Peptides against a protein of PDB entry 5GWM. Designs and how they scored, part 8

Target 1, 52 residues: chain A of PDB entry 5GWM
Amino acid sequence: DSAISKEDEERYQKLVTENEQLQRLITQKEEKIRVLRQRLVERGDAKGTELN

## One batch from the design tools (peptide; aimed at target 1 R37 R39 L40)

Design b2_p14_3_s3 (made by RFdiffusion4, then SolubleMPNN; from b2_p14_3, 5 letters changed)
Fold by OpenDDE base, seed 5:
Structure b2_p14_3_s3 (fold): chain B 52 residues (1-52), chain A 14 residues (1-14)
Amino acid sequence: as target 1 above (52 residues)
Amino acid sequence: TELEKLEKRAVEAE
């Protein structure tokens, strides 16, 4: 709707690319958190089975 | 700011 300058378009494209990179990093960290939580549960369950 | 407008558009494009 507004006349975007070439400079503003190049700045926009850099921000889109950066956001995509950050989203990939977020997904990697979330998967790492999931794996760590699962290992904590398995250690808790191992203690629970040792008490039975 | 003009930067905040560009950031908003970048998030909306994902």
Scores: peptide ipSAE 0.064, ipTM 0.684, DockQ to the pose 0.019
OpenDDE base, seeds 1, 2, 3, 4: peptide ipSAE 0.060, 0.063, 0.057, 0.060; ipTM 0.689, 0.686, 0.681, 0.690

Design b2_p14_3_s4 (made by RFdiffusion4, then SolubleMPNN; from b2_p14_3, 5 letters changed)
Fold by OpenDDE base, seed 3:
Structure b2_p14_3_s4 (fold): chain B 52 residues (1-52), chain A 14 residues (1-14)
Amino acid sequence: as target 1 above (52 residues)
Amino acid sequence: DELERLEKRAEEAL
């Protein structure tokens, strides 16, 4: 009978939700960095192809 | 102690 308090369950669910939100934000930032790096490569390759 | 325990459980749920 591990009856957790309703207050403890609500605190847990808030922390889970917050961590999920933070994880989504991290993933979005990582994807943005990936896209920016890819665009820099594509622009570098475009300059290389224009010089050839 | 209770907060730390809840934080640890929240991290394990991700």
Scores: peptide ipSAE 0.049, ipTM 0.632, DockQ to the pose 0.019
OpenDDE base, seeds 1, 2, 4, 5: peptide ipSAE 0.033, 0.028, 0.032, 0.029; ipTM 0.575, 0.546, 0.588, 0.570; seed 4 fails the geometry check

Design b2_p14_4 (made by RFdiffusion4)
Pose (drawn by RFdiffusion4):
Order: sequence, then C-alpha cells, then structure tokens
Structure b2_p14_4 (pose): chain A 52 residues (1-52), chain P 14 residues (1-14)
Amino acid sequence: as target 1 above (52 residues)
Amino acid sequence: ERLEELEEEEERYE
C-alpha cells in the first residue's frame, strides 16, 4: 500500500501484540477468581459493596 | 481496569 506504510503496520501489529498479552493475563486470574466467586457466593460476598 | 477488578474480587475473598 502506498498510503499504509510500515508505520501504520508496525503500530497495528504491536497493538494486537499488546492485546494478546494481557487478555491472557486476565484469563489466568479470572478462572481462579471464578472459583473464589462461587466460594464468595456461599459467604454472600458475591456482590461485595458496589454503592456507585 | 479488568485486572484491577479481578484483584478487588481476590481481596474480597482474603
């Protein structure tokens, strides 16, 4: 592409890379915290305190 | 933001 140079590409490529990194990091915690959610359900802490 | 939310949920359990 004459308009879309290496510039636009590198910016996009690195950006998708950022996405891949931290979406995985979320999942790791989420799956484990998901179990905690169930446990918190028995405690009644499922909601916590959301006054906002 | 999502990581912070998950950390708050973990602190609730602790």

Design b2_p14_4_s2 (made by RFdiffusion4, then SolubleMPNN; from b2_p14_4, 5 letters changed)
Fold by OpenDDE base, seed 2:
Structure b2_p14_4_s2 (fold): chain B 52 residues (1-52), chain A 14 residues (1-14)
Amino acid sequence: as target 1 above (52 residues)
Amino acid sequence: SRLKELEELEQRYL
């Protein structure tokens, strides 16, 4: 039977935590983009967005 | 960190 070391488990947990933090950040930015696009529509702004 | 980099990019573009 094989098992990972404690040090490898700690490294893995750091990656999991960072990935969760990054996912939360991505979601926040996607929502911000949505809000900005909606404000452009509401204002009748002729400017397009470069954000795809 | 990657998180800090993304936050800095937000301040510039969003």
Scores: peptide ipSAE 0.064, ipTM 0.657, DockQ to the pose 0.153
OpenDDE base, seeds 1, 3, 4, 5: peptide ipSAE 0.062, 0.053, 0.054, 0.064; ipTM 0.655, 0.626, 0.652, 0.655

Design b2_p14_4_s3 (made by RFdiffusion4, then SolubleMPNN; from b2_p14_4, 6 letters changed)
Fold by OpenDDE base, seed 3:
Parts: C-alpha cells; structure tokens; sequence
Structure b2_p14_4_s3 (fold): chain B 52 residues (1-52), chain A 14 residues (1-14)
C-alpha cells in the first residue's frame, strides 16, 4: 500500500476538526431548541394563568 | 486509489 501523503493527513485532520465543531454546534442548537420549547410552555402557562 | 488511502487513514486514527 502507498504511504499516506502529508496532504491526505492534513485533509483528514481538517475533516475530524470540522466534524467535532459541527457536533458542538448540533449540541448547542439542541440546547437552544430545549430552552425555546421551555419558554413557550412558560408563556403558555402565563397566558393561562392571566386568562383565568 | 485515494479513497482506499483515506479509508486506511481513518482506520489508523480511529
């Protein structure tokens, strides 16, 4: 088998780093969705309490 | 092929 070039090594490392960054971003977006859903519930509950 | 080289690279760092 041919030795892996330095350029292929660098390309792989860039992809690994990008995937790690994307995974962090996904986690952040999931947390943001959770917070927004919670705020919608709280606003719904607040409207329900004000209307009652 | 370059694809096989990338697969081998992935296996080395997995």
Amino acid sequence: as target 1 above (52 residues)
Amino acid sequence: SKLKELEELEQRYK
Scores: peptide ipSAE 0.076, ipTM 0.663, DockQ to the pose 0.016
OpenDDE base, seeds 1, 2, 4, 5: peptide ipSAE 0.048, 0.075, 0.038, 0.074; ipTM 0.614, 0.663, 0.602, 0.664

Design b2_p14_4_s4 (made by RFdiffusion4, then SolubleMPNN; from b2_p14_4, 5 letters changed)
Fold by OpenDDE base, seed 1:
Structure b2_p14_4_s4 (fold): chain B 52 residues (1-52), chain A 14 residues (1-14)
Amino acid sequence: as target 1 above (52 residues)
Amino acid sequence: TRLQKLEELEQRYE
C-alpha cells in the first residue's frame, strides 16, 4: 500500500495550518468591515438627527 | 517562510 511519506504529511500539515491562518485573516477582515459600516451608519444617523 | 508571512499579515489586521 502506498503510505503517505513523512514529507507529504508535513506538507499537508503546513497547508492545513496556512488554511486556518487564512480563515482567521478573512474573519478579522469581515469584522473590520462590519465595524467600519456600523461607524458610518452611526455618523450618518448623527448627521440626520442634527438636520431634523 | 510562507507561515511567517501569514502571521505578519494577521498581526497587521488585528
Scores: peptide ipSAE 0.080, ipTM 0.723, DockQ to the pose 0.059
OpenDDE base, seeds 2, 3, 4, 5: peptide ipSAE 0.074, 0.078, 0.074, 0.079; ipTM 0.707, 0.721, 0.708, 0.721; seeds 2, 4 fail the geometry check

Design b2_p14_5 (made by RFdiffusion4; failed a check: a repeat of another design)
Pose (drawn by RFdiffusion4):
Structure b2_p14_5 (pose): chain A 52 residues (1-52), chain P 14 residues (1-14)
Amino acid sequence: as target 1 above (52 residues)
Amino acid sequence: EELEEEEERAEEAE
C-alpha cells in the first residue's frame, strides 16, 4: 500500500500483540477467581459492595 | 481491577 506504510502496520501489529498478552493474563485470574465467585456465593459476598 | 477486587474480597473472607 502506498498510503499504509510500515508505520501504520507496525503500530497495528504491536497493538494486537498487546491485546494477545493481557487478555490471557486476565483469563488466568478470571478462571481462578471464578471459583472464588462460587465460594463467595455461599458467603453472600457474590455482589460485594457496589454503591456506585 | 474488578478481578483484583474480587480476589481481595475472597482473601478477606478467608

Design b2_p14_5_s1 (made by RFdiffusion4, then SolubleMPNN; from b2_p14_5, 5 letters changed)
Fold by OpenDDE base, seed 5:
Structure b2_p14_5_s1 (fold): chain B 52 residues (1-52), chain A 14 residues (1-14)
Amino acid sequence: as target 1 above (52 residues)
Amino acid sequence: SELEELEKRYEEAL
């Protein structure tokens, strides 16, 4: 039975933790992009209302 | 900083 070595398990857990950290960072960057896009829309709407 | 390290890892993964 191919038991995973302790070293392989520790390596795997590091990769899992890193993946979770990267996923949190992706979510934070996506939220920042969302906010920036919303501000661009609001500025576009403000220009549109000034032109009308 | 911890944030800079996380940003670096994110950039390296892209």
Scores: peptide ipSAE 0.029, ipTM 0.566, DockQ to the pose 0.041
OpenDDE base, seeds 1, 2, 3, 4: peptide ipSAE 0.039, 0.027, 0.024, 0.030; ipTM 0.614, 0.518, 0.576, 0.549; seeds 1, 4 fail the geometry check

Design b2_p14_5_s2 (made by RFdiffusion4, then SolubleMPNN; from b2_p14_5 with E1S E6L E8R)
Fold by OpenDDE base, seed 1:
Structure b2_p14_5_s2 (fold): chain B 52 residues (1-52), chain A 14 residues (1-14)
Amino acid sequence: as target 1 above (52 residues)
Amino acid sequence: SELEELERRAEEAE
C-alpha cells in the first residue's frame, strides 16, 4: 500500500511532458536530416556543414 | 540553420 506521493507524481508528470516534447523535436530533426542528406546527394554538393 | 535552432530548443527543454 505504498502510494506514490503527490510530489513524486508531479515530478513524474513533468518528466513525461518533457520526454514527449523532446521526442517531437527528435522526429523533426531526423526528418530534416533525411531531407538535407537527400538534397546533398542530388546536388553532389560537399557542403555537409548544412546538416548541422 | 533550422537544425541548429531545433538543437537549441531541445537543449533549453532539458
Scores: peptide ipSAE 0.036, ipTM 0.629, DockQ to the pose 0.063
OpenDDE base, seeds 2, 3, 4, 5: peptide ipSAE 0.024, 0.024, 0.043, 0.043; ipTM 0.545, 0.522, 0.658, 0.656; seeds 4, 5 fail the geometry check

Design b2_p14_5_s3 (made by RFdiffusion4, then SolubleMPNN; from b2_p14_5, 5 letters changed)
Fold by OpenDDE base, seed 5:
Parts: structure tokens; C-alpha cells; sequence
Structure b2_p14_5_s3 (fold): chain B 52 residues (1-52), chain A 14 residues (1-14)
């Protein structure tokens, strides 16, 4: 079993940390979208969100 | 720390 190099482990850790930050950003944007959609519905603004 | 540096680099990628 070729042990992962220290450099590969450091690269992996960087990618994991980056992915965690991106996941947090996705969650924040999704919540913002949810709140904005709710406000638009409450205003009676049937702005068709094209859900792809 | 190494962790703080990784977090910083991840933030710079956003």
C-alpha cells in the first residue's frame, strides 16, 4: 500500500476545507433565496421563479 | 496555524 505523500495529504486537507466553505456558502445562498421567495409570495408578486 | 492557513486559502477561493 503506497502511503499517501505528505504533500497529497496537505492538498486533500485544503480541498476538504475549501469544499466545506463552499457548502456553507451554498447553504447561505439557499436560505437567502428561501426568504426572498417567501417575501415575494407574501406580497402577491407571482414572479415566476424559473426553477430549472 | 496550519488550519488557519488552510481556512484563509479556502476563503480566498470564494
Amino acid sequence: as target 1 above (52 residues)
Amino acid sequence: SELEELEKRAQEAL
Scores: peptide ipSAE 0.049, ipTM 0.639, DockQ to the pose 0.028
OpenDDE base, seeds 1, 2, 3, 4: peptide ipSAE 0.034, 0.039, 0.032, 0.040; ipTM 0.619, 0.640, 0.577, 0.641

Design b2_p14_5_s4 (made by RFdiffusion4, then SolubleMPNN; from b2_p14_5, 4 letters changed)
Fold by OpenDDE base, seed 3:
Structure b2_p14_5_s4 (fold): chain B 52 residues (1-52), chain A 14 residues (1-14)
Amino acid sequence: as target 1 above (52 residues)
Amino acid sequence: TELEELERRAQEAE
């Protein structure tokens, strides 16, 4: 592939790797938000069952 | 090309 410089390829590969890392971080944060929401619901339900 | 392979890999990462 003589159409791109080695420096351009290395820069693009770094951006791909960074994007993959950011996507993993987004997924981890979304899962954490999901788990926290679920725990809030469970605590709400537990308080509701303790009041019943 | 190497650029096309990087683009393919970027699309697989999204």
Scores: peptide ipSAE 0.056, ipTM 0.679, DockQ to the pose 0.019
OpenDDE base, seeds 1, 2, 4, 5: peptide ipSAE 0.047, 0.025, 0.025, 0.025; ipTM 0.660, 0.557, 0.556, 0.581

Design b2_p14_6 (made by RFdiffusion4)
Pose (drawn by RFdiffusion4):
Structure b2_p14_6 (pose): chain A 52 residues (1-52), chain P 14 residues (1-14)
Amino acid sequence: as target 1 above (52 residues)
Amino acid sequence: EEAEEEREELEELE
């Protein structure tokens, strides 16, 4: 592409890379916290305190 | 203590 140079590409490529990194980091925690969520359901802490 | 830690972890995720 004459308009879309290496510039636009590198910016996009690195960006998708950022996405891939931290979406995985989220899942790791979420799966484990998901179990905590169930446990918190028995405690009644499922909702916590959301006054906002 | 355990329950407080679980709550903190959930709040950080949200």

Design b2_p14_6_s1 (made by RFdiffusion4, then SolubleMPNN; from b2_p14_6, 7 letters changed)
Fold by OpenDDE base, seed 1:
Structure b2_p14_6_s1 (fold): chain B 52 residues (1-52), chain A 14 residues (1-14)
Amino acid sequence: as target 1 above (52 residues)
Amino acid sequence: EQLQEDRERVRELE
């Protein structure tokens, strides 16, 4: 039975932890993109209402 | 600021 070494298990657990951190960072960046898009829409709408 | 801290965090994980 080719059980992974203890060192390979420790490397895998580091990659799992890094992946969880990167997934949190992706979610934070996606929310920041959403907020920036909303602010661009609101600024566009404000300019559209001043021209009518 | 936050975007720069995020880029530093990504570089520490790579």
Scores: peptide ipSAE 0.040, ipTM 0.641, DockQ to the pose 0.059
OpenDDE base, seeds 2, 3, 4, 5: peptide ipSAE 0.038, 0.017, 0.038, 0.039; ipTM 0.641, 0.361, 0.636, 0.643

Design b2_p14_6_s2 (made by RFdiffusion4, then SolubleMPNN; from b2_p14_6, 7 letters changed; failed a check: too like the target's own chain)
Amino acid sequence: EERERDRKLVQELE

Design b2_p14_6_s3 (made by RFdiffusion4, then SolubleMPNN; from b2_p14_6, 6 letters changed; failed a check: too like the target's own chain)
Amino acid sequence: KELEEERKLVQELE

Design b2_p14_6_s4 (made by RFdiffusion4, then SolubleMPNN; from b2_p14_6, 6 letters changed)
Fold by OpenDDE base, seed 5:
Structure b2_p14_6_s4 (fold): chain B 52 residues (1-52), chain A 14 residues (1-14)
Amino acid sequence: as target 1 above (52 residues)
Amino acid sequence: KELEEMRKQLRELE
């Protein structure tokens, strides 16, 4: 039974933590995209007259 | 105004 070294476990935990941080960042960017798309729709309905 | 707002939105995504 090759016990995972303490160093390999610490590396794995760093990758898990980094993955969780990246997933939070992805979710934040997706929410920003959603809000921006919604604002474009709301402005498209309000702007029958100012394409500039 | 529309292009400037799109550029602002792009900077908010960076």
Scores: peptide ipSAE 0.055, ipTM 0.730, DockQ to the pose 0.179
OpenDDE base, seeds 1, 2, 3, 4: peptide ipSAE 0.066, 0.067, 0.061, 0.066; ipTM 0.752, 0.752, 0.738, 0.754; seeds 1, 2, 3, 4 fail the geometry check

Design b2_p14_7 (made by RFdiffusion4)
Pose (drawn by RFdiffusion4):
Structure b2_p14_7 (pose): chain A 52 residues (1-52), chain P 14 residues (1-14)
Amino acid sequence: as target 1 above (52 residues)
Amino acid sequence: ERLEELEEEEERFE
């Protein structure tokens, strides 16, 4: 592409890379915290305190 | 933001 140079590409490629990194990092915690959520359900802490 | 939310959920469990 004459307009879309290496510049636009590198910015996009590195960006998708950022997405792949931290979406995984979320899932790791989420699956484990998901179990905590169930446990918190028995405690009634499922909601916590959301006054906002 | 999502990681902070998950940390808050973990703190509530602790």

Design b2_p14_7_s1 (made by RFdiffusion4, then SolubleMPNN; from b2_p14_7, 7 letters changed)
Fold by OpenDDE base, seed 4:
Structure b2_p14_7_s1 (fold): chain B 52 residues (1-52), chain A 14 residues (1-14)
Amino acid sequence: as target 1 above (52 residues)
Amino acid sequence: QKLEELKKLEERYQ
């Protein structure tokens, strides 16, 4: 088996690190979307209760 | 090793 070069391993580790950073960013954006949706529901409920 | 082949494959598509 051709051993991976040290340069190839360092390149792979950079890609793994970047993927982990992007995954954390996705999770943060998803949580922000969840919070914004919840605030829209709460505003809708408040307006619905004022109209009834 | 099969793991090393997979790492090299990922490096080509990223």
Scores: peptide ipSAE 0.056, ipTM 0.652, DockQ to the pose 0.019
OpenDDE base, seeds 1, 2, 3, 5: peptide ipSAE 0.040, 0.052, 0.039, 0.037; ipTM 0.608, 0.644, 0.603, 0.600

Design b2_p14_7_s2 (made by RFdiffusion4, then SolubleMPNN; from b2_p14_7, 7 letters changed; failed a check: too like the target's own chain)
Amino acid sequence: SKLEELDKLEERYQ

Design b2_p14_7_s3 (made by RFdiffusion4, then SolubleMPNN; from b2_p14_7, 7 letters changed)
Fold by OpenDDE base, seed 4:
Formats: structure tokens, sequence, C-alpha cells
Structure b2_p14_7_s3 (fold): chain B 52 residues (1-52), chain A 14 residues (1-14)
């Protein structure tokens, strides 16, 4: 039975951990973009109300 | 890369 070596298991676990860290970073950046877009909308609405 | 596209998008909204 070709069981994976301990070295191959450790390499796989490093890749899994790196992928999870990158996914967390992507989520954080997407949330930051959402907040920035919301602030632009709020500033646009404030200018629109001052012009009326 | 998806992360680079997100960085470029973030800079456009600063």
Amino acid sequence: as target 1 above (52 residues)
Amino acid sequence: KKLQELDELEERYK
C-alpha cells in the first residue's frame, strides 16, 4: 500500500495552511473595498443633498 | 493574481 511519506504529508499541510492564510487575506481586502465603496456613496449622497 | 487585482481595486477607491 503506497502510504504517503511523512515528508509528503508535511508538504501538503504547508500548502493547505498557506492557502487558508491567502483566503483570509482575500476576504479582508474584499471587506475593505466594500467599506471604501460605501464611503464614496455616502459622500455622493451628501453632495447631492447640498445641491438640492 | 486575484490578490493583485484586489490591491489595484482598493487603490482606485482610496
Scores: peptide ipSAE 0.034, ipTM 0.610, DockQ to the pose 0.392
OpenDDE base, seeds 1, 2, 3, 5: peptide ipSAE 0.034, 0.034, 0.033, 0.034; ipTM 0.610, 0.610, 0.605, 0.613

Design b2_p14_7_s4 (made by RFdiffusion4, then SolubleMPNN; from b2_p14_7, 7 letters changed)
Fold by OpenDDE base, seed 3:
Structure b2_p14_7_s4 (fold): chain B 52 residues (1-52), chain A 14 residues (1-14)
Amino acid sequence: as target 1 above (52 residues)
Amino acid sequence: DRLKELEKLEQRYQ
C-alpha cells in the first residue's frame, strides 16, 4: 500500500476544518433567516391584535 | 492509487 504523504494529510485536515467553518456559517445564516421570519410573524400578529 | 490514498485519509481523520 502506498504511504500517504504528510502534505496529503495536511490537505485533508484543512478541508475538514474548512467544511466545519462553512457549516458554522450556514448555521449562522439559517438562524438569521429564522429570526427574520419570527420578526415578520410578530409584526403580523401585532397588526392582527391591533385590528381585533 | 490516489483514490485509495484519499479513502485511507478519510478513515484516519473521520
Scores: peptide ipSAE 0.070, ipTM 0.670, DockQ to the pose 0.016
OpenDDE base, seeds 1, 2, 4, 5: peptide ipSAE 0.067, 0.063, 0.060, 0.066; ipTM 0.680, 0.671, 0.670, 0.674

Design b2_p14_8 (made by RFdiffusion4)
Pose (drawn by RFdiffusion4):
Structure b2_p14_8 (pose): chain A 52 residues (1-52), chain P 14 residues (1-14)
Amino acid sequence: as target 1 above (52 residues)
Amino acid sequence: EEVEEMKEEVEELE
């Protein structure tokens, strides 16, 4: 592409890379916290305190 | 203490 240079590409490529990293880091915690969620359901802490 | 830690982890995820 004459308009879309290495610039636009590198910016996009590195961006998608950022996405792949932290979305996985979320899943790691979420799956484990998901179990905590169920445990908190028995405690009634499922909702916590959301006054906002 | 365990419950407080669980709640903190949930809030951090949210």

Design b2_p14_8_s1 (made by RFdiffusion4, then SolubleMPNN; from b2_p14_8, 8 letters changed)
Fold by OpenDDE base, seed 1:
Structure b2_p14_8_s1 (fold): chain B 52 residues (1-52), chain A 14 residues (1-14)
Amino acid sequence: as target 1 above (52 residues)
Amino acid sequence: DELERDRQLVRELE
């Protein structure tokens, strides 16, 4: 039976863990981009707000 | 400073 080797399973689990970490990082960056876009919109609507 | 808060968010994207 062509069962996946223990070494191939360990490599696969490493990729799964890395994918989950990268997905969390993507979600965090997407939220920061959303907040930045919202602040740019608010600044465009705000006639005369000091950017302090 | 709203601009500094935005610069901080940009630095955290790098």
Scores: peptide ipSAE 0.384, ipTM 0.872, DockQ to the pose 0.258; fails the geometry check
OpenDDE base, seeds 2, 3, 4, 5: peptide ipSAE 0.376, 0.377, 0.379, 0.384; ipTM 0.870, 0.870, 0.871, 0.872; seeds 2, 3, 4, 5 fail the geometry check

Design b2_p14_8_s2 (made by RFdiffusion4, then SolubleMPNN; from b2_p14_8, 9 letters changed)
Fold by OpenDDE base, seed 2:
Structure b2_p14_8_s2 (fold): chain B 52 residues (1-52), chain A 14 residues (1-14)
Amino acid sequence: as target 1 above (52 residues)
Amino acid sequence: SQLEKDRQLVRELE
């Protein structure tokens, strides 16, 4: 039978945790982009460049 | 203001 070493399992779990953290960060940035796009639509700014 | 909040959101994307 093949067995995964404890060290390999710990490395794997670190990657899983990091990926979960990165996914949360992506979701947060996507939500910020969604809000900004919605505000551009509400302003009628079809060019999407007037945020200043 | 809403515009200041929008600018803040843009800065947080960087």
Scores: peptide ipSAE 0.354, ipTM 0.872, DockQ to the pose 0.378
OpenDDE base, seeds 1, 3, 4, 5: peptide ipSAE 0.358, 0.357, 0.357, 0.360; ipTM 0.874, 0.874, 0.874, 0.875; seeds 1, 3, 4, 5 fail the geometry check

Design b2_p14_8_s3 (made by RFdiffusion4, then SolubleMPNN; from b2_p14_8, 7 letters changed)
Fold by OpenDDE base, seed 5:
Structure b2_p14_8_s3 (fold): chain B 52 residues (1-52), chain A 14 residues (1-14)
Amino acid sequence: as target 1 above (52 residues)
Amino acid sequence: SELEEDRKKVRELE
């Protein structure tokens, strides 16, 4: 069985860890975008009430 | 590399 070298496994684990860190950052930015979109909707609804 | 470009894009959103 061609087991991958210890060095290849350590390299793979570094890439997995980095990918998980980047995914956490993406999720944080998606939540920030969600909050900003919600604030834009709330401001749009406030302007809609001034037009009546 | 694609990975370096993705890290750059994430940093530009910070």
Scores: peptide ipSAE 0.040, ipTM 0.624, DockQ to the pose 0.041
OpenDDE base, seeds 1, 2, 3, 4: peptide ipSAE 0.055, 0.040, 0.040, 0.040; ipTM 0.686, 0.624, 0.615, 0.617; seed 1 fails the geometry check

Design b2_p14_8_s4 (made by RFdiffusion4, then SolubleMPNN; from b2_p14_8, 6 letters changed)
Fold by OpenDDE base, seed 1:
Order: sequence, then structure tokens, then C-alpha cells
Structure b2_p14_8_s4 (fold): chain B 52 residues (1-52), chain A 14 residues (1-14)
Amino acid sequence: as target 1 above (52 residues)
Amino acid sequence: SELEEMRQQVRELE
């Protein structure tokens, strides 16, 4: 058993935590993009109804 | 490298 050093375990846990944080940030940005696209559609539809 | 192995293990847990 290659005993993982305490320093390597701490580095690994830091990478896991950072990846979890980055994944949460990606999900938040994807949701923000979805909401912005929906608002653009709603504004387009509103403008289309005003022109008819 | 040991650091590349740790990064690979993290990617496999996602």
C-alpha cells in the first residue's frame, strides 16, 4: 500500500472541494443563460404581438 | 506525475 502522504490527501481534498465549487458555478451560469434566453423569447413575442 | 494521477481520480469521481 503506497501510503498516501498527509500532504497528498490534503491536496486531493482541496481539488475535490474546488471541483464541487466549480460545478456549482457552472450550473448557476447555465441556469442564468437559460433565464436570459427565456427573457429574450418573451420580449420577442411581446414585440411580435405589438406589430400585429 | 502523482499530481496528474490525483487529478484523474477526481475526474473519475465526478
Scores: peptide ipSAE 0.058, ipTM 0.682, DockQ to the pose 0.018
OpenDDE base, seeds 2, 3, 4, 5: peptide ipSAE 0.034, 0.034, 0.041, 0.043; ipTM 0.606, 0.597, 0.597, 0.656

## One batch from the design tools (peptide; aimed at target 1 L25 K32)

Design b2_p15_1_s2 (made by RFdiffusion4, then SolubleMPNN; its pose is not in this set)
Fold by OpenDDE base, seed 2:
Structure b2_p15_1_s2 (fold): chain B 52 residues (1-52), chain A 15 residues (1-15)
Amino acid sequence: as target 1 above (52 residues)
Amino acid sequence: DEEFKKLLEKLKQEL
């Protein structure tokens, strides 16, 4: 088994850490989008109840 | 590209 160099292992661990940080950022943006969509629905429902 | 894929697969087995 060609031993992976310590430099290659450190490079991989940096990529794993960066991927985890990007996944957290995606989750935060998805939650913000969810909240914005909910506020749009609530404003639509409020207009529907005023027109009836 | 194939050497890099082989590296990633080896590193994935060490986790």
Scores: peptide ipSAE 0.092, ipTM 0.650, DockQ to the pose 0.033
OpenDDE base, seeds 1, 3, 4, 5: peptide ipSAE 0.091, 0.088, 0.090, 0.089; ipTM 0.651, 0.647, 0.649, 0.649

Design b2_p15_1_s3 (made by RFdiffusion4, then SolubleMPNN; its pose is not in this set)
Fold by OpenDDE base, seed 4:
Structure b2_p15_1_s3 (fold): chain B 52 residues (1-52), chain A 15 residues (1-15)
Amino acid sequence: as target 1 above (52 residues)
Amino acid sequence: SEEFQKLLQRLKEEL
């Protein structure tokens, strides 16, 4: 097995770390979207109840 | 490149 250079390992570890950070950001944005959608539904329901 | 993909696969197996 050709020994992977220390530089190649460091480059890979940077990519892994970046991927983990990006995944956390995606999860945070997905949760924010969920909350905003729920608030829109609740406001729509409130307007519907006021019109009835 | 295919060589780059092979490098990434080997690096993944070292973790």
Scores: peptide ipSAE 0.130, ipTM 0.680, DockQ to the pose 0.032
OpenDDE base, seeds 1, 2, 3, 5: peptide ipSAE 0.129, 0.129, 0.123, 0.092; ipTM 0.673, 0.676, 0.672, 0.681

Design b2_p15_1_s4 (made by RFdiffusion4, then SolubleMPNN; its pose is not in this set)
Fold by OpenDDE base, seed 4:
Structure b2_p15_1_s4 (fold): chain B 52 residues (1-52), chain A 15 residues (1-15)
Amino acid sequence: as target 1 above (52 residues)
Amino acid sequence: SEEVKKLIEELEKEL
């Protein structure tokens, strides 16, 4: 009587888990980009620091 | 600045 097979449920759960993992990876990369951009801004604001 | 170049290179690797 279930319209959803066990195989369909297992396939769905794999997609959910993969999506959650990809979302965590996106968030980690976005944070890394934010930090790198912030460091570039901090160096640009330092008028008179010899940027090596 | 070699340090700025390194930060740019790291940024480009994440994009």
Scores: peptide ipSAE 0.102, ipTM 0.761, DockQ to the pose 0.087; fails the geometry check
OpenDDE base, seeds 1, 2, 3, 5: peptide ipSAE 0.072, 0.073, 0.070, 0.076; ipTM 0.731, 0.733, 0.728, 0.734; seeds 1, 2, 3, 5 fail the geometry check

Design b2_p15_2_s1 (made by RFdiffusion4, then SolubleMPNN; its pose is not in this set)
Fold by OpenDDE base, seed 2:
Structure b2_p15_2_s1 (fold): chain B 52 residues (1-52), chain A 15 residues (1-15)
Amino acid sequence: as target 1 above (52 residues)
Amino acid sequence: EEEELEKEQQKLLEE
């Protein structure tokens, strides 16, 4: 049984923490994209209603 | 402190 070295465990924990931080950042960017898409629809619909 | 950071981040998303 190759016991994981303390150094390998510390590297793994850093990668887990970084992955969690990156996942939070992805969620924030996805929310920003959602808001921007909604604002584009609202502005597009305003232009579509003035052309009748 | 974390809750205030989340509120500030949400405000920047709404701008």
Scores: peptide ipSAE 0.057, ipTM 0.625, DockQ to the pose 0.082
OpenDDE base, seeds 1, 3, 4, 5: peptide ipSAE 0.055, 0.055, 0.046, 0.046; ipTM 0.634, 0.635, 0.656, 0.655

Design b2_p15_2_s2 (made by RFdiffusion4, then SolubleMPNN; its pose is not in this set)
Fold by OpenDDE base, seed 3:
Structure b2_p15_2_s2 (fold): chain B 52 residues (1-52), chain A 15 residues (1-15)
Amino acid sequence: as target 1 above (52 residues)
Amino acid sequence: ELEELEEEEKKLLEQ
């Protein structure tokens, strides 16, 4: 059983932290996309009310 | 570095 080196453990922990950061960024981008889609719907509804 | 791309993505999200 080759014990994982301290350097390999530190590299693994960096990748774990990076993955957690990327997951936060994905969630933030998904929320931004939701808000942008909502604004596009509201602008579409405003154009629909100008045509009626 | 990935940290630079993460900071650029954050700036794009704040717009």
Scores: peptide ipSAE 0.044, ipTM 0.627, DockQ to the pose 0.079
OpenDDE base, seeds 1, 2, 4, 5: peptide ipSAE 0.042, 0.043, 0.042, 0.042; ipTM 0.624, 0.626, 0.628, 0.617

Design b2_p15_2_s3 (made by RFdiffusion4, then SolubleMPNN; its pose is not in this set)
Fold by OpenDDE base, seed 2:
Structure b2_p15_2_s3 (fold): chain B 52 residues (1-52), chain A 15 residues (1-15)
Amino acid sequence: as target 1 above (52 residues)
Amino acid sequence: ELKELEEEEKKLLKE
């Protein structure tokens, strides 16, 4: 059983941390898309009510 | 760099 070197463990932990950061960034962008879609619907409904 | 980008995107979400 080759024990994982300290250097390989430190590299793995960096990749885990970076992946967690990227996942947070993806979630923030998905939330931005959700908010923008909601604002577009709210503005669309305002135009639909002026046509009656 | 990545932390700065995350903080910028967090600001843009509030606008």
Scores: peptide ipSAE 0.040, ipTM 0.601, DockQ to the pose 0.094
OpenDDE base, seeds 1, 3, 4, 5: peptide ipSAE 0.034, 0.034, 0.034, 0.034; ipTM 0.603, 0.600, 0.605, 0.597

